Peptides against a protein of PDB entry 3V4O. Designs and how they scored, part 170

Target 1, 234 residues: chain A of PDB entry 3V4O
Amino acid sequence: DQPLAKDKVALLIGNMNYREHPKLKAPLVDVYELTNLLRQLDFKVVSLLDLTEYEMRNAVDEFLLLLDKGVYGLLYYAGHGYENFGNSFMVPVDAPNPYRSENCLCVQNILKLMQEKETGLNVFLLDMCRKRNDYDDTIPILDALKVTANIVFGYATCQGAEAFEIQHSGLANGIFMKFLKDRLLEDKKITVLLDEVAEDMGKCHLTKGKQALEIRSSLSEKRALTDPIQGTEY

## One batch from the design tools (peptide; made by RFdiffusion4, then SolubleMPNN)

Design b2_p24_8_s2 (from b2_p24_8, 12 letters changed)
Fold by OpenDDE base, seed 4:
Structure b2_p24_8_s2 (fold): chain B 234 residues (1-234), chain A 24 residues (1-24)
Amino acid sequence: as target 1 above (234 residues)
Amino acid sequence: DKAELEKKREEERKRAEETGLTAL
């Protein structure tokens, strides 16, 4: 039997107009394209651009309020970021230079909160760099995650590496989104889908040896973004 | 530290101009 979602909710954040950091271009188009795709998949989508720390925290809080037992939760982030000791940090547009963990949102903390909601699936799509921030000496002590076997991370790049955007004909896309959008609607287990995206990205000559998709998952069920919502007739 | 950060940003900008790739 195909797994069912109680509901499907996505929060998409694209930060590009940073105050103290280089401005980006891709998040604008990437968030837009992903929004349209996820809506076709019957996700309730909240899409936000250029969030301050306060706004990001509020957006996450509101997102969490929409999560409940059996709900599919998807968080997409495009913008500046870093990774320290396996923890991913999303950088708000008003973050200082240099930024530190106290200025940023920790993805793993969000995951913990999602687990508390007893979600059916937790998907993180992180289109950001994953280099260590040497200016952040904080070692986050996170509580142990529950064993829920419903977690999927799609990292736009490898640990310690950069993620890139490209410009074509005046439009900019992230490399990750460029390939993700072509497969996102496929009725496949989410990890299988992302693996295919990884292969497609691997054929890109521009980022060969510079950027590669990393999938980190603990997913014991064949769950897909295409899974029907419980109580809906198709 | 600030000067080093600015230098890195400038180098990244130059690389972006050369390759069409901008790091996030």
Scores: peptide ipSAE 0.372, ipTM 0.764, DockQ to the pose 0.708; fails the geometry check
Fold by OpenDDE base, seed 1:
Structure b2_p24_8_s2 (fold): chain B 234 residues (1-234), chain A 24 residues (1-24)
Amino acid sequence: as target 1 above (234 residues)
Amino acid sequence: DKAELEKKREEERKRAEETGLTAL
């Protein structure tokens, strides 16, 4: 039986113009291309660039308001980030140097809030580094996650590793988006789709041994980004 | 501490120049 989404909503954030950190290039193109693809998949897409901490928190709050029971939620982030103790932190453009968890948005906290909405699917696509931030020794205290069996993480890189963008004179994709965009429209279970992206990325000589896609999933149903929205099959 | 941060950033920049990749 074909799974149905009550609705499909995506928040895309690309941070590039950091005040106290190196500037990035790829998030601009990556957010743009992903926006177009997700719209073809009938997602309601909010795409934002260069968000301060305040703006990021507001964007997440607004995103959460669009989520409800059975809704597919997708969060994409491209920018600076880090991972401490299995928790992913997205870095706002106004974050200090060094940044700490109090300056950043914790993805797992967002996931918790999404679970409270009883979403049908929670997809996180995180195009950021996953290295430990040695300047932040704070251990996040997180509430226990619910067992919803509908969570998919696509990490652009492995735990403790860096994610990269191509340093091009012009506009170019990050490594993750370069391969993701070629398969995103395929009618496949999202974890299968990401696995194929991982294989494609694995053939990239530029990042071989440096960056590899990691999939973390508890998805127990055959859900795809191509799943129709309820009421649209007629 | 600041000096070490700057050193790290400089090393990252040099690596980026060598590899053509910028770490996120």
Scores: peptide ipSAE 0.360, ipTM 0.777, DockQ to the pose 0.825
Fold by OpenDDE base, seed 3:
Structure b2_p24_8_s2 (fold): chain B 234 residues (1-234), chain A 24 residues (1-24)
Amino acid sequence: as target 1 above (234 residues)
Amino acid sequence: DKAELEKKREEERKRAEETGLTAL
């Protein structure tokens, strides 16, 4: 039987104009292109650029209000980030130098809140570095996650590694988005789709041995971004 | 500390100009 979504909601955040950190270029184009693609998939999309800590927290809160039982939730982030002890941190544009966990948004904390909404699918696409931040010694004590078997992480790079953007192309995409955009509309289980993106990225000579897509999932059902919304005909 | 960090960032910037890749 064809899986159905009650609704489909996405929050896209692209941070590039940092106050105390190097400026980026790719998030502008990447957010724009992903917005167009997700709208073709009938997602309700909120796209935001250059968010302060306060604005990011508010955006996440508003996103969570749109989630409910059976809703597909997708969070995309492009910008500076880091990973400490398996926790992913998104860096706001007004973060100090150096930044710490208290200045950033923890993705796993957002996941916990999404699980409480009884969503049908939780997808995280994280286009950021995953290197350890040696200036942050905080070990977040997070509440245990529920076993919902509806979670997919697409990391632009491997644990402890960097993610990159391309400077030479007319359209300055991140490496991840360059390959993701070509397959995103395919009617396939989301983990299968991302696996194909991983293979495409693996053929890129520029990032061989430097950047590789990592898929982390607990998805027990054949869920796709193309799944129809309940009550609609396609 | 900050001076070393800035030096590393400048080295990365130079490498980015050569390779066409900028780290996020």
Scores: peptide ipSAE 0.352, ipTM 0.750, DockQ to the pose 0.738
Fold by OpenDDE base, seed 5:
Structure b2_p24_8_s2 (fold): chain B 234 residues (1-234), chain A 24 residues (1-24)
Amino acid sequence: as target 1 above (234 residues)
Amino acid sequence: DKAELEKKREEERKRAEETGLTAL
């Protein structure tokens, strides 16, 4: 039987105009292009730029309200970030310098909440650095995750490494989105799709040895972003 | 602390200028 999604919902966040951190450029274009692609895949897409901590938390809360049993949820983030002890933190535009976990949104906490919704698929596409934040000495206490076997992480870079955008080309994509956008519409299992994106990225001479896509998944079924929504005539 | 942060930012900026890449 063809896998069916009850619905498909995506939250896209691009943070670029930071108050206390270097400004970025790519998130604007990346969010825009990804929005258009996901809409072609019949996702309900909420796209937001330059969110404060309060706004990010609200956006996540609203996103979670759209999730339910069998719904495909996709969270994309482009901006500053870090990873401490395997936990990914998205940095709001109003985060202090230095930022700490209390100023940021923990992706694994969002995942936990998505699991409580009994979603059909949880996809995280994180276009941010994964370096250790030495100014954050807190060890987050996270609830144990359920074994749902429906989780996919696409990290723009390796653990402990940086992710990059191209600086001097006007409306250039980040490195991750540059390659992701070429394959996103393919009818393939999401982990297979991301693996192909990883190979494409590996050919980029600019980031060779500096940035590589990491896929982390617990996905026991063939699920694709192209999977049809239940009740939709096609 | 602020001076060290500014120094790190300046080093990052210089690296970005040299490589054409900005770290996220």
Scores: peptide ipSAE 0.365, ipTM 0.792, DockQ to the pose 0.878

Design b2_p24_8_s3 (from b2_p24_8, 10 letters changed)
Fold by OpenDDE base, seed 1:
Structure b2_p24_8_s3 (fold): chain B 234 residues (1-234), chain A 24 residues (1-24)
Amino acid sequence: as target 1 above (234 residues)
Amino acid sequence: DEKELEEKREEEKKRAEETGLTAL
């Protein structure tokens, strides 16, 4: 009765050296730490930093090629972003100011493509702001998602809110990653794990009332990042 | 618009210096 993954694949993107936007610091450390943790969980990890729009689109395409029936797919993003009408947009480093949806990657579009691969689990960890971009008036008409009951979103912050990184010390983490990294290796259902991370983050005095983790899930099975890969012995 | 964007960036930088937090 143990859930099995056919394979486990992760794409990690950290954007920090923006051309037309404020530079960030945390994505470098956050991607590095998350890479090491996911590799310990036997994920095949592709980690990339400072991607242009073209490079981000290519990275997503290559990631999708690694997905297949029963594969666990995880997308992590740290960088600038926004949310319009329930759609999350990741901002490439070469995005203009102001950026618009045509310059960015829509997470929900990626999810749709992942569903077409008949993945076993789809996890999105989005360490970005979720404020509305008033300079983008595009209302995306997305195709309806399939009912797969295997989707988990971990948003670093609430709808309409900002996510933050810490600048106090030489090794700056995002607030989300600071707490996520402490629990990521636990053998728990992914939604339970994220709920515990949310509680830990809720104790942070720095971001109380400013940032709170939001979990959005349709996951109907007890699936964990620690689930073994089919055909491997543990 | 460019001036308004630059002012917002400066305000965010100032807030980051005061709080030690930078918005993503």
Scores: peptide ipSAE 0.357, ipTM 0.760, DockQ to the pose 0.819
Fold by OpenDDE base, seed 2:
Structure b2_p24_8_s3 (fold): chain B 234 residues (1-234), chain A 24 residues (1-24)
Amino acid sequence: as target 1 above (234 residues)
Amino acid sequence: DEKELEEKREEEKKRAEETGLTAL
């Protein structure tokens, strides 16, 4: 039987106008495009741009309030970021230079909180760099995650690598979103969908050998972003 | 540290100009 979502909620964050870091361009368009796509998939979408640390934390808190048992939660982030010891950190626009973990939002902490809500699916789409931040030697002590088997990470790039946006005339897209948008509406298990995106991205000559999609999942059910909401007539 | 950061930024800028890509 087709899995059902109790509800579908997405938080999209695009940070581009950094105070102390290079400004980005793609998050604006990427958040917009993804918003439209997720709405077509009947997600309740909150899309925010250029969030401070305080605003990001509040947005995540509000997002978590919308999550409950069986709810599909999707977090998309486009902006500066880093990865230390397998932990992903989203960088707010007001982060200092250099930034540290205390200035950033840890994705794995958000995941833990989502697990506490007994969500039906947890999807993280992280369009950020995954290079180590040498200015932050803190090893985060994270509580053990529950075995929920409903987790999917789509990393725009490989561990230790950079993710890129296209700098052409006009509106810029991130490389990840460029390919993701073409497949996001497909009725496929989310990991299968992302695998196809990975193949498409792999054909991009611009980022060959520089950026590749990484899928990390613990998903024991055939869950798709297209899964219907329980009680909704289609 | 500031010098190193600036050097990295300049290298990134150069790469962006050459490749049309900016790192996130």
Scores: peptide ipSAE 0.367, ipTM 0.760, DockQ to the pose 0.792
Fold by OpenDDE base, seed 5:
Structure b2_p24_8_s3 (fold): chain B 234 residues (1-234), chain A 24 residues (1-24)
Amino acid sequence: as target 1 above (234 residues)
Amino acid sequence: DEKELEEKREEEKKRAEETGLTAL
């Protein structure tokens, strides 16, 4: 039998109008396009732009309330970010300069909470930089993750590298979304889908040698974003 | 902080002009 999702829920956050950091453009279009695609996949989608720290934390809390046993959860983030010691930090629009971990949302903490919900699938699509933040000396102490074998990270860039958006057009996608959107509706295991996106991105001359998709997964079953929701009629 | 902010903005502007890309 094919895997069934109890439900499919996505939280999409695009931060672009930062107070103390350079403004971005792509998150607006990227969130919009991803919203439309995920809705076609029967995801319940909450899409939010330009969130403060308080608003981001609340959005994540509300997202977690929609998760339960067997639910597919997807978190997409586009904006400024960094990675320290393997932990990914999403930067709210009201973050100070420099920002520190206390000002940001740790993705791995969210993952832990998703695991506690006994979700069927946990997907993180992180369109942000992964450079070390030298101004953040905090070593996060995170609780150990469970072995759930249902985790997929799609990083827009390699560890320690930058992710980019195109500046020539106000309607241009980020590099990651430019390629992701073309394959997102395919009925394939999510890691296979992302691998194909990685190959497509590799053909981009603009970011060759600067940005490459990284897939990190512990996914022991064939799970796809196209997996049907249980109890739905076909 | 303000000086550092301005320097970063200038660097990003320069990169955008040179490559057509802005780092996230």
Scores: peptide ipSAE 0.364, ipTM 0.785, DockQ to the pose 0.808
Fold by OpenDDE base, seed 3:
Structure b2_p24_8_s3 (fold): chain B 234 residues (1-234), chain A 24 residues (1-24)
Amino acid sequence: as target 1 above (234 residues)
Amino acid sequence: DEKELEEKREEEKKRAEETGLTAL
C-alpha cells in the first residue's frame, strides 16, 4: 500500500552572518532552493536566516508544535556546527568564540522531542562541519531515544570532517545541496534517494577525500518525501 | 586568538580563489 503522511512540515535554518566567526555565503541560496523544492512536494515550509540562540530555540519550539501523529518532519540546517561524542550541535550567529554546547542547539535533543510527537518520519539534513570542538568537553546527558524506526540523517560530511561550499561561475552552493537538489523530487525511499546523492557527490573531483555524504538511518518502512498527504489525491 | 582567526580567514580566502572551495 502507498504510505501516507498526515501532513508534511519542514524547518529550514541558514546561518551566515556570524558575529564572532567567519561569515558564510552558501546558506542563503541553499535555503532558498530547498524551500522551493519542498514546497513542490507539498511541505509546509518555514525558512529562516541568521538566527540568534534565542530565535533558533523559538523556531524549533514552533516547529515541534506543528508535529503530530503521522506527520512528516524535516529539519535542514546550513551553517557552522560541530560534533562531540556523537552529538551534533548547530551554532547560532551570536555564539561566542569559542562556543560551547550551552551556546548551541543539540540535534539529538530535538530528535527526542520529535519522537514524542509520534511522527511518521523524521528527516535531518545537516549541512555543517562535523569536527570535534576541543574547547567543549561537556558530554550532554540525553534521555534515551525510543525505537520508532522512522529516522533518517543526511550528513553533508563524515564524522570529524569538514563540509564545503563551492562557487562556480555564479552563486555559491553547499556541496551537499548542489547534488541533493537534482534528486530531491524523485519518488524513492528517502534512504535510496540519499544513497544516489552520495554517489553523485562522490564524483566531484574538488571534494574527493575531503567531503562525503553520510547516511544514518533506522527506517523500517518505505517512506518518501513524495508520499501523498492523507485525504489528497495525486 | 583574533590574530589566528584572521590568518585562517586569509588562508580560506586564498584557497577559495584558487579552487572555488570554502569550508563551512
Scores: peptide ipSAE 0.375, ipTM 0.764, DockQ to the pose 0.638

Design b2_p24_8_s4 (from b2_p24_8, 9 letters changed)
Fold by OpenDDE base, seed 2:
Structure b2_p24_8_s4 (fold): chain B 234 residues (1-234), chain A 24 residues (1-24)
Amino acid sequence: as target 1 above (234 residues)
Amino acid sequence: DEEKREEELKKLEEEAEKTGLTAL
């Protein structure tokens, strides 16, 4: 039977205009394009740019309020980031240099909170670097996750690696979004879809050996972003 | 369309070769 979503909600964050870090360009277009695509998939989309730590935390809190049992939740982030001890940290635009975990938002903590909402699907699309932040020696103590078997991470790059955008004067996508947008509307299990994106990215010579999509999932059901919302007539 | 994707990739690569990449 076709899986159904109670609702579909997405929070998209693109951070570009950092105060103490290099400015980025791609998140603007990436958030815009992803917003349009997710709306075509009947997601309720909140898209925000250049968020401070406070604003990011508030955005996440508001996002969580929209989640409930059976709701599909998608979090997209484009910006600076790092990964320490398997934990992904999104860097707000007002983060100090160097930034530490206390200045950033931990994705795995958000996942825990999403699990508490008994969501039907939790998707994280993280277009950020995943290099170790040597200035942050904090070992995060995270609560154990529940076994919900409804979790998908799409990392723009592999562990310990960087994610890239193309430098140009105009508006362009990051590498991850460039390939993701071509397949996002496909009616496929989300992990299968991302796997195809990974293969497409693998054909790009520019990022070969530098950036590769990583999929981390615990998804026991054939859930897709195209899954219809319960009670909706199409 | 696979052909279209390949063409777009080629254009992307050509542009990136000229402008470079920036790490996030």
Scores: peptide ipSAE 0.345, ipTM 0.835, DockQ to the pose 0.298
Fold by OpenDDE base, seed 3:
Formats: C-alpha cells, structure tokens, sequence
Structure b2_p24_8_s4 (fold): chain B 234 residues (1-234), chain A 24 residues (1-24)
C-alpha cells in the first residue's frame, strides 16, 4: 500500500541579483539548505541561481526532460513574483521594470507540461509575493488542465499578499524556508506536512496578518516526499 | 523538539525586531 516513485527530480531556482529590481538575500541560503534536504530524500536536484529569462526557460525545459510516468517532480522558486487571475509568474533577473507576463515564467503553464509527462506527483513551493501586477493586463489563455489528482502548491503567502525575508540576518532565510526546513524530512503526506508548517509559521508574531502559508492541492493519494523510489530499499 | 522550535522562533523574532522584514 506504500506509494512508490519511479524517480524523484527537483528544480530549485533562486533569483536575487536583479538588474532592474530590488536585490534579495534569502534565495542564496534557502536554495542551499533545500538542496541538502532534498538530496537526503534521494531527489535528483538541480539548483540554479540568478537566471535570466532565457536561462530559466532552458532550465524548465531540461527539468521536464527528466520527468516521466510516475516520477515525482518538485519545483521550488525563491525570488520576485506576482499573481494575476490565479496565475503565478516567476520573475527572471533580467526582467524589465515594470515586468509583464511575456517577460516571466508562468507556473501553471509548467504544471500543464508536467501533466503531459504523467508524473506521479507535482509539487510547487513558491517563495515569492502574490500581489497583483497592475502593469500587466494580460489574461493568460492556458490549455485546460487534466484531472490528475496529484498536484500540491505550497505558497509562502496568501493570494494578494507578500512574502518576507529578514534583512541583514546572519542566516538570511526567508520566513517560509525557516519553518519548512524543520519538517521537510518527516514521513507524512505532503499536504499534512505543509499544514504543520503553516501552524508553526502561524505562531510567529512578526508575520501575523501579513504572511501565511497557503496550501492548494488536488491529491487523492497519500504521497510523501519520503516515498521510496521503485527498485530501491530504504 | 518542540522546546527547540520555540527557542528558535524566539531568536528569529528577536533578530527581526532589530533588522526588520523585507518583502520579496
């Protein structure tokens, strides 16, 4: 009855040195720490920092090539971002000011492509703001998603809200990663794990009323990041 | 583990009071 992964693959992107936008600090440490944790979970991890639009698109393409039927795919992003009409946009370091959807990568488009690979699990961990971009009036016309019941979104913040980092901190972690890393290795259904992270983060008085973890899922099976890979003994 | 989590949270809060928060 234990769910199995055919393989486990993660793409981690941390953008901090923006050309036309405020520089960030947390993505450097957050990507590093998450890389180490996911490797302990036997993920194949590709970690990249400060990607241009072209480089981000190439990274996603290469990531998709590693996906196949039953593979667990995890995409983590830390950097500037926005959300328009329920679509999440990751901002490359060379994006203009202001940026528009044509300059950014749409997460839901990536999800559509992942579904075509018949993955076993699709996890998105998005450590970015989710405020509306008033300079972008584009309504993305995306193809309808398939009903795969294997999707989990962990948003660092609520719709229309901001995600935060502690400036000049020695560790320079984002608020989301500070709590996520404490539980990530637990053998629990991924939605249950994230719910516990949400409760932990909810105890922090600094972000009360400003930042809260949002879980959006369609997951019909008890899938965990700790699930063993087929043909392996853990 | 819970005690450790509470201690870490306290340290985080103390640091944030000194340095402030910045939005991503």
Amino acid sequence: as target 1 above (234 residues)
Amino acid sequence: DEEKREEELKKLEEEAEKTGLTAL
Scores: peptide ipSAE 0.362, ipTM 0.850, DockQ to the pose 0.286
Fold by OpenDDE base, seed 5:
Structure b2_p24_8_s4 (fold): chain B 234 residues (1-234), chain A 24 residues (1-24)
Amino acid sequence: as target 1 above (234 residues)
Amino acid sequence: DEEKREEELKKLEEEAEKTGLTAL
């Protein structure tokens, strides 16, 4: 089958100016640079910063409206987050302290909705911590996922671990984006690309034993971010 | 490219050693 996308759509969210949580810096630069790269890959990119819960939910809804059969969907998030029972939660800037699942957006719920759109590819790049939130005892009831074999998760860190940015007075990338941006334009299967990013990150001694890229995929086809859009290239 | 990347990483590490890391 031709590795063609009906369209390519990305939603990038960078949360840094939290009201009740430590402020971050890297998401600003990370979203900006990723936006430029994805546009070079002919993605339709919506980039948003410092979203409240309401704004995040609205952004996701709008993103989903752009998805359809055969469309490549990419969700990037940089900010605070956590993982409970294998479910990833993105934290809005207006989330309370402590935050709970009801205050956050569950990535797996978004995935379910993307599957309903019969997307050609679902890529999640999550630059957030994956530590258990002990203040959230809620066990989410999620709808069963379909077997679509078109899902890729790139986690900036391992399950139960933290992701980091460099403390700097100026602007700098987070650790994940620092390495991702160097390879993002390569014409490779997305899982292969991320594997190379993982190896690059592994060379950084600062995060050794603290942060490592995790790839979770069910991708039965060779799909790349460089895949052409139907009607534009053959 | 690989050598350049290693140099950039070294620079990054040197900067980070001075300023520290922030968990997301």
Scores: peptide ipSAE 0.378, ipTM 0.850, DockQ to the pose 0.310
Fold by OpenDDE base, seed 4:
Structure b2_p24_8_s4 (fold): chain B 234 residues (1-234), chain A 24 residues (1-24)
Amino acid sequence: as target 1 above (234 residues)
Amino acid sequence: DEEKREEELKKLEEEAEKTGLTAL
Protein backbone atom coordinates (compact mmCIF):
# COMPACT_ATOMS: atom_id res chain seq x y z
CA ASP B 1 0.00 0.00 0.00
CA GLN B 2 1.31 3.37 -1.04
CA PRO B 3 0.94 6.07 1.58
CA LEU B 4 -1.08 9.04 0.43
CA ALA B 5 -0.74 12.71 1.16
CA LYS B 6 -3.82 14.87 1.46
CA ASP B 7 -1.71 17.58 -0.12
CA LYS B 8 1.95 18.52 -0.34
CA VAL B 9 3.16 21.99 0.60
CA ALA B 10 6.67 23.37 0.80
CA LEU B 11 8.12 26.64 2.03
CA LEU B 12 11.60 27.40 0.76
CA ILE B 13 13.57 30.29 2.24
CA GLY B 14 16.95 31.41 1.02
CA ASN B 15 18.67 34.25 2.83
CA MET B 16 21.86 35.60 1.33
CA ASN B 17 21.91 39.40 1.30
CA TYR B 18 22.39 40.00 4.98
CA ARG B 19 22.69 43.55 6.25
CA GLU B 20 24.92 42.95 9.22
CA HIS B 21 26.44 39.57 8.35
CA PRO B 22 28.52 38.11 5.52
CA LYS B 23 26.64 37.77 2.26
CA LEU B 24 26.05 34.32 0.84
CA LYS B 25 25.59 33.10 -2.72
CA ALA B 26 24.35 29.52 -2.68
CA PRO B 27 20.81 30.13 -1.38
CA LEU B 28 19.80 31.77 -4.65
CA VAL B 29 20.52 28.80 -6.87
CA ASP B 30 19.64 26.22 -4.24
CA VAL B 31 16.14 27.58 -3.70
CA TYR B 32 15.44 27.69 -7.41
CA GLU B 33 16.74 24.19 -8.03
CA LEU B 34 14.81 22.76 -5.13
CA THR B 35 11.69 24.63 -6.21
CA ASN B 36 11.83 23.00 -9.61
CA LEU B 37 12.34 19.55 -8.15
CA LEU B 38 9.58 19.82 -5.57
CA ARG B 39 7.16 21.04 -8.20
CA GLN B 40 7.93 17.91 -10.18
CA LEU B 41 6.90 16.05 -7.05
CA ASP B 42 3.57 17.91 -7.08
CA PHE B 43 4.37 20.07 -4.11
CA LYS B 44 2.76 23.44 -3.82
CA VAL B 45 5.89 25.49 -3.40
CA VAL B 46 6.33 28.94 -1.95
CA SER B 47 9.87 30.13 -2.55
CA LEU B 48 11.19 33.32 -1.00
CA LEU B 49 14.56 35.03 -0.87
CA ASP B 50 16.14 37.52 1.50
CA LEU B 51 13.44 37.76 4.09
CA THR B 52 13.41 40.11 7.03
CA GLU B 53 12.29 38.83 10.39
CA TYR B 54 8.80 40.15 9.82
CA GLU B 55 8.62 38.65 6.35
CA MET B 56 9.89 35.29 7.54
CA ARG B 57 7.32 35.13 10.29
CA ASN B 58 4.59 36.03 7.82
CA ALA B 59 5.82 33.40 5.38
CA VAL B 60 5.73 30.75 8.06
CA ASP B 61 2.24 31.82 9.09
CA GLU B 62 1.02 31.57 5.51
CA PHE B 63 2.72 28.22 5.14
CA LEU B 64 0.97 26.92 8.24
CA LEU B 65 -2.38 28.01 6.85
CA LEU B 66 -1.83 25.63 3.95
CA LEU B 67 -1.28 22.71 6.29
CA ASP B 68 -4.03 20.43 7.47
CA LYS B 69 -4.65 16.87 8.50
CA GLY B 70 -2.64 14.50 6.35
CA VAL B 71 -0.82 17.23 4.45
CA TYR B 72 2.89 16.84 3.82
CA GLY B 73 4.77 19.90 4.97
CA LEU B 74 8.34 20.62 3.94
CA LEU B 75 10.41 23.54 5.17
CA TYR B 76 13.73 24.26 3.50
CA TYR B 77 16.06 26.95 4.72
CA ALA B 78 19.38 28.09 3.36
CA GLY B 79 21.23 30.89 5.10
CA HIS B 80 22.91 31.83 8.33
CA GLY B 81 21.78 29.99 11.39
CA TYR B 82 22.80 28.60 14.71
CA GLU B 83 21.83 25.91 17.16
CA ASN B 84 21.47 26.39 20.89
CA PHE B 85 20.48 23.52 23.15
CA GLY B 86 19.20 21.44 20.27
CA ASN B 87 17.06 24.24 18.88
CA SER B 88 17.70 25.51 15.37
CA PHE B 89 17.43 29.20 14.61
CA MET B 90 17.08 30.67 11.14
CA VAL B 91 18.58 34.13 10.80
CA PRO B 92 16.65 36.83 8.89
CA VAL B 93 18.56 39.20 6.63
CA ASP B 94 17.87 42.16 8.91
CA ALA B 95 19.08 40.43 12.05
CA PRO B 96 21.45 42.49 14.16
CA ASN B 97 25.03 41.60 14.88
CA PRO B 98 25.15 39.72 17.08
CA TYR B 99 21.75 38.16 16.61
CA ARG B 100 19.73 36.60 19.37
CA SER B 101 16.85 34.17 19.51
CA GLU B 102 14.29 36.96 19.60
CA ASN B 103 15.64 38.10 16.22
CA CYS B 104 15.42 34.66 14.67
CA LEU B 105 12.90 31.95 13.90
CA CYS B 106 13.04 28.76 15.91
CA VAL B 107 12.47 25.69 13.78
CA GLN B 108 11.21 23.63 16.69
CA ASN B 109 8.49 26.19 17.30
CA ILE B 110 7.42 25.78 13.70
CA LEU B 111 7.41 22.03 14.16
CA LYS B 112 5.12 22.37 17.16
CA LEU B 113 2.69 24.40 15.10
CA MET B 114 2.87 21.89 12.26
CA GLN B 115 2.01 19.11 14.68
CA GLU B 116 -1.07 21.01 15.73
CA LYS B 117 -2.19 20.86 12.11
CA GLU B 118 -2.08 17.06 12.26
CA THR B 119 0.13 16.89 9.19
CA GLY B 120 0.93 13.59 7.57
CA LEU B 121 4.62 14.34 7.30
CA ASN B 122 6.91 17.08 8.57
CA VAL B 123 10.21 17.48 6.75
CA PHE B 124 12.84 20.05 7.61
CA LEU B 125 15.85 20.55 5.37
CA LEU B 126 18.19 22.98 7.05
CA ASP B 127 21.16 24.19 5.06
CA MET B 128 22.77 26.30 7.74
CA CYS B 129 25.56 26.19 10.24
CA ARG B 130 24.80 24.58 13.57
CA LYS B 131 27.35 26.27 15.78
CA ARG B 132 26.48 27.56 19.22
CA ASN B 133 25.69 31.25 19.40
CA ASP B 134 27.53 32.39 22.49
CA TYR B 135 25.87 35.80 22.35
CA ASP B 136 22.50 34.23 22.98
CA ASP B 137 22.15 33.11 26.56
CA THR B 138 18.44 32.45 26.28
CA ILE B 139 17.38 28.94 27.05
CA PRO B 140 14.29 28.30 25.00
CA ILE B 141 11.50 26.70 26.93
CA LEU B 142 9.30 24.97 24.43
CA ASP B 143 6.17 23.01 24.97
CA ALA B 144 6.66 19.30 24.68
CA LEU B 145 6.22 17.94 21.20
CA LYS B 146 3.48 15.48 20.49
CA VAL B 147 4.35 11.93 19.60
CA THR B 148 3.38 11.92 15.94
CA ALA B 149 6.15 9.75 14.47
CA ASN B 150 6.10 11.75 11.24
CA ILE B 151 9.11 14.03 11.63
CA VAL B 152 12.28 14.15 9.56
CA PHE B 153 15.16 16.57 9.91
CA GLY B 154 17.84 16.73 7.29
CA TYR B 155 20.66 18.88 8.59
CA ALA B 156 23.28 19.94 6.09
CA THR B 157 25.87 19.51 8.80
CA CYS B 158 26.32 17.88 12.18
CA GLN B 159 25.93 19.49 15.58
CA GLY B 160 28.40 22.24 16.30
CA ALA B 161 29.68 22.23 12.73
CA GLU B 162 29.48 24.48 9.71
CA ALA B 163 27.81 24.00 6.37
CA PHE B 164 29.54 25.17 3.23
CA GLU B 165 28.83 26.48 -0.22
CA ILE B 166 30.95 25.95 -3.30
CA GLN B 167 31.41 28.13 -6.34
CA HIS B 168 31.53 26.62 -9.80
CA SER B 169 31.22 28.22 -13.22
CA GLY B 170 30.12 31.51 -11.71
CA LEU B 171 27.38 29.85 -9.69
CA ALA B 172 27.33 28.72 -6.09
CA ASN B 173 25.58 25.80 -4.49
CA GLY B 174 25.43 24.52 -1.00
CA ILE B 175 27.22 21.24 -0.58
CA PHE B 176 24.05 19.77 0.86
CA MET B 177 21.93 20.79 -2.11
CA LYS B 178 24.55 19.55 -4.55
CA PHE B 179 24.01 16.02 -3.34
CA LEU B 180 20.35 16.28 -2.36
CA LYS B 181 19.18 17.32 -5.81
CA ASP B 182 20.63 14.18 -7.39
CA ARG B 183 18.36 11.91 -5.37
CA LEU B 184 15.37 14.03 -4.42
CA LEU B 185 13.09 12.58 -7.10
CA GLU B 186 13.71 8.97 -6.09
CA ASP B 187 10.74 7.00 -4.85
CA LYS B 188 12.14 6.05 -1.48
CA LYS B 189 11.26 6.57 2.13
CA ILE B 190 12.51 10.04 2.92
CA THR B 191 14.90 8.83 5.61
CA VAL B 192 16.37 6.26 3.23
CA LEU B 193 16.75 8.91 0.57
CA LEU B 194 18.55 11.22 2.96
CA ASP B 195 20.78 8.40 4.12
CA GLU B 196 21.88 7.85 0.54
CA VAL B 197 22.54 11.57 0.22
CA ALA B 198 24.64 11.35 3.35
CA GLU B 199 26.71 8.57 1.81
CA ASP B 200 27.16 10.55 -1.39
CA MET B 201 28.29 13.58 0.58
CA GLY B 202 30.64 11.38 2.53
CA LYS B 203 32.52 10.60 -0.66
CA CYS B 204 33.39 14.25 -1.13
CA HIS B 205 36.87 14.83 0.22
CA LEU B 206 36.40 18.60 0.32
CA THR B 207 34.10 18.47 3.31
CA LYS B 208 35.45 15.35 4.94
CA GLY B 209 35.85 16.07 8.61
CA LYS B 210 34.14 19.44 8.18
CA GLN B 211 30.57 18.82 7.07
CA ALA B 212 28.39 15.75 7.30
CA LEU B 213 24.68 15.30 6.82
CA GLU B 214 22.73 14.50 9.95
CA ILE B 215 19.38 12.79 9.84
CA ARG B 216 17.12 13.09 12.84
CA SER B 217 13.83 11.33 12.43
CA SER B 218 10.86 9.79 14.08
CA LEU B 219 9.05 8.31 11.11
CA SER B 220 7.05 5.17 11.66
CA GLU B 221 5.57 4.98 8.17
CA LYS B 222 7.16 4.50 4.77
CA ARG B 223 6.51 8.02 3.58
CA ALA B 224 8.25 9.50 0.57
CA LEU B 225 8.24 12.86 -1.14
CA THR B 226 6.96 10.97 -4.18
CA ASP B 227 3.82 9.83 -2.39
CA PRO B 228 0.76 10.62 -4.47
CA ILE B 229 -1.81 13.14 -3.40
CA GLN B 230 -5.11 11.67 -2.30
CA GLY B 231 -7.86 12.03 -4.86
CA THR B 232 -5.50 12.27 -7.78
CA GLU B 233 -5.10 9.63 -10.43
CA TYR B 234 -1.65 8.25 -10.95
CA ASP A 1 24.09 6.62 -13.27
CA GLU A 2 26.44 6.02 -10.39
CA GLU A 3 29.42 6.44 -12.66
CA LYS A 4 28.04 9.72 -13.86
CA ARG A 5 27.61 10.89 -10.30
CA GLU A 6 31.17 10.00 -9.51
CA GLU A 7 32.43 11.89 -12.51
CA GLU A 8 30.41 14.93 -11.56
CA LEU A 9 31.76 14.76 -8.04
CA LYS A 10 35.29 14.59 -9.35
CA LYS A 11 34.74 17.67 -11.47
CA LEU A 12 33.21 19.48 -8.55
CA GLU A 13 36.13 18.62 -6.34
CA GLU A 14 38.59 19.81 -8.93
CA GLU A 15 36.79 23.11 -9.25
CA ALA A 16 36.43 23.52 -5.52
CA GLU A 17 40.12 23.03 -4.98
CA LYS A 18 40.62 26.14 -7.03
CA THR A 19 37.82 28.28 -5.65
CA GLY A 20 37.63 27.03 -2.09
CA LEU A 21 34.70 26.61 0.26
CA THR A 22 32.73 29.28 2.05
CA ALA A 23 30.93 28.59 5.30
CA LEU A 24 27.29 29.52 5.51
Scores: peptide ipSAE 0.356, ipTM 0.843, DockQ to the pose 0.240

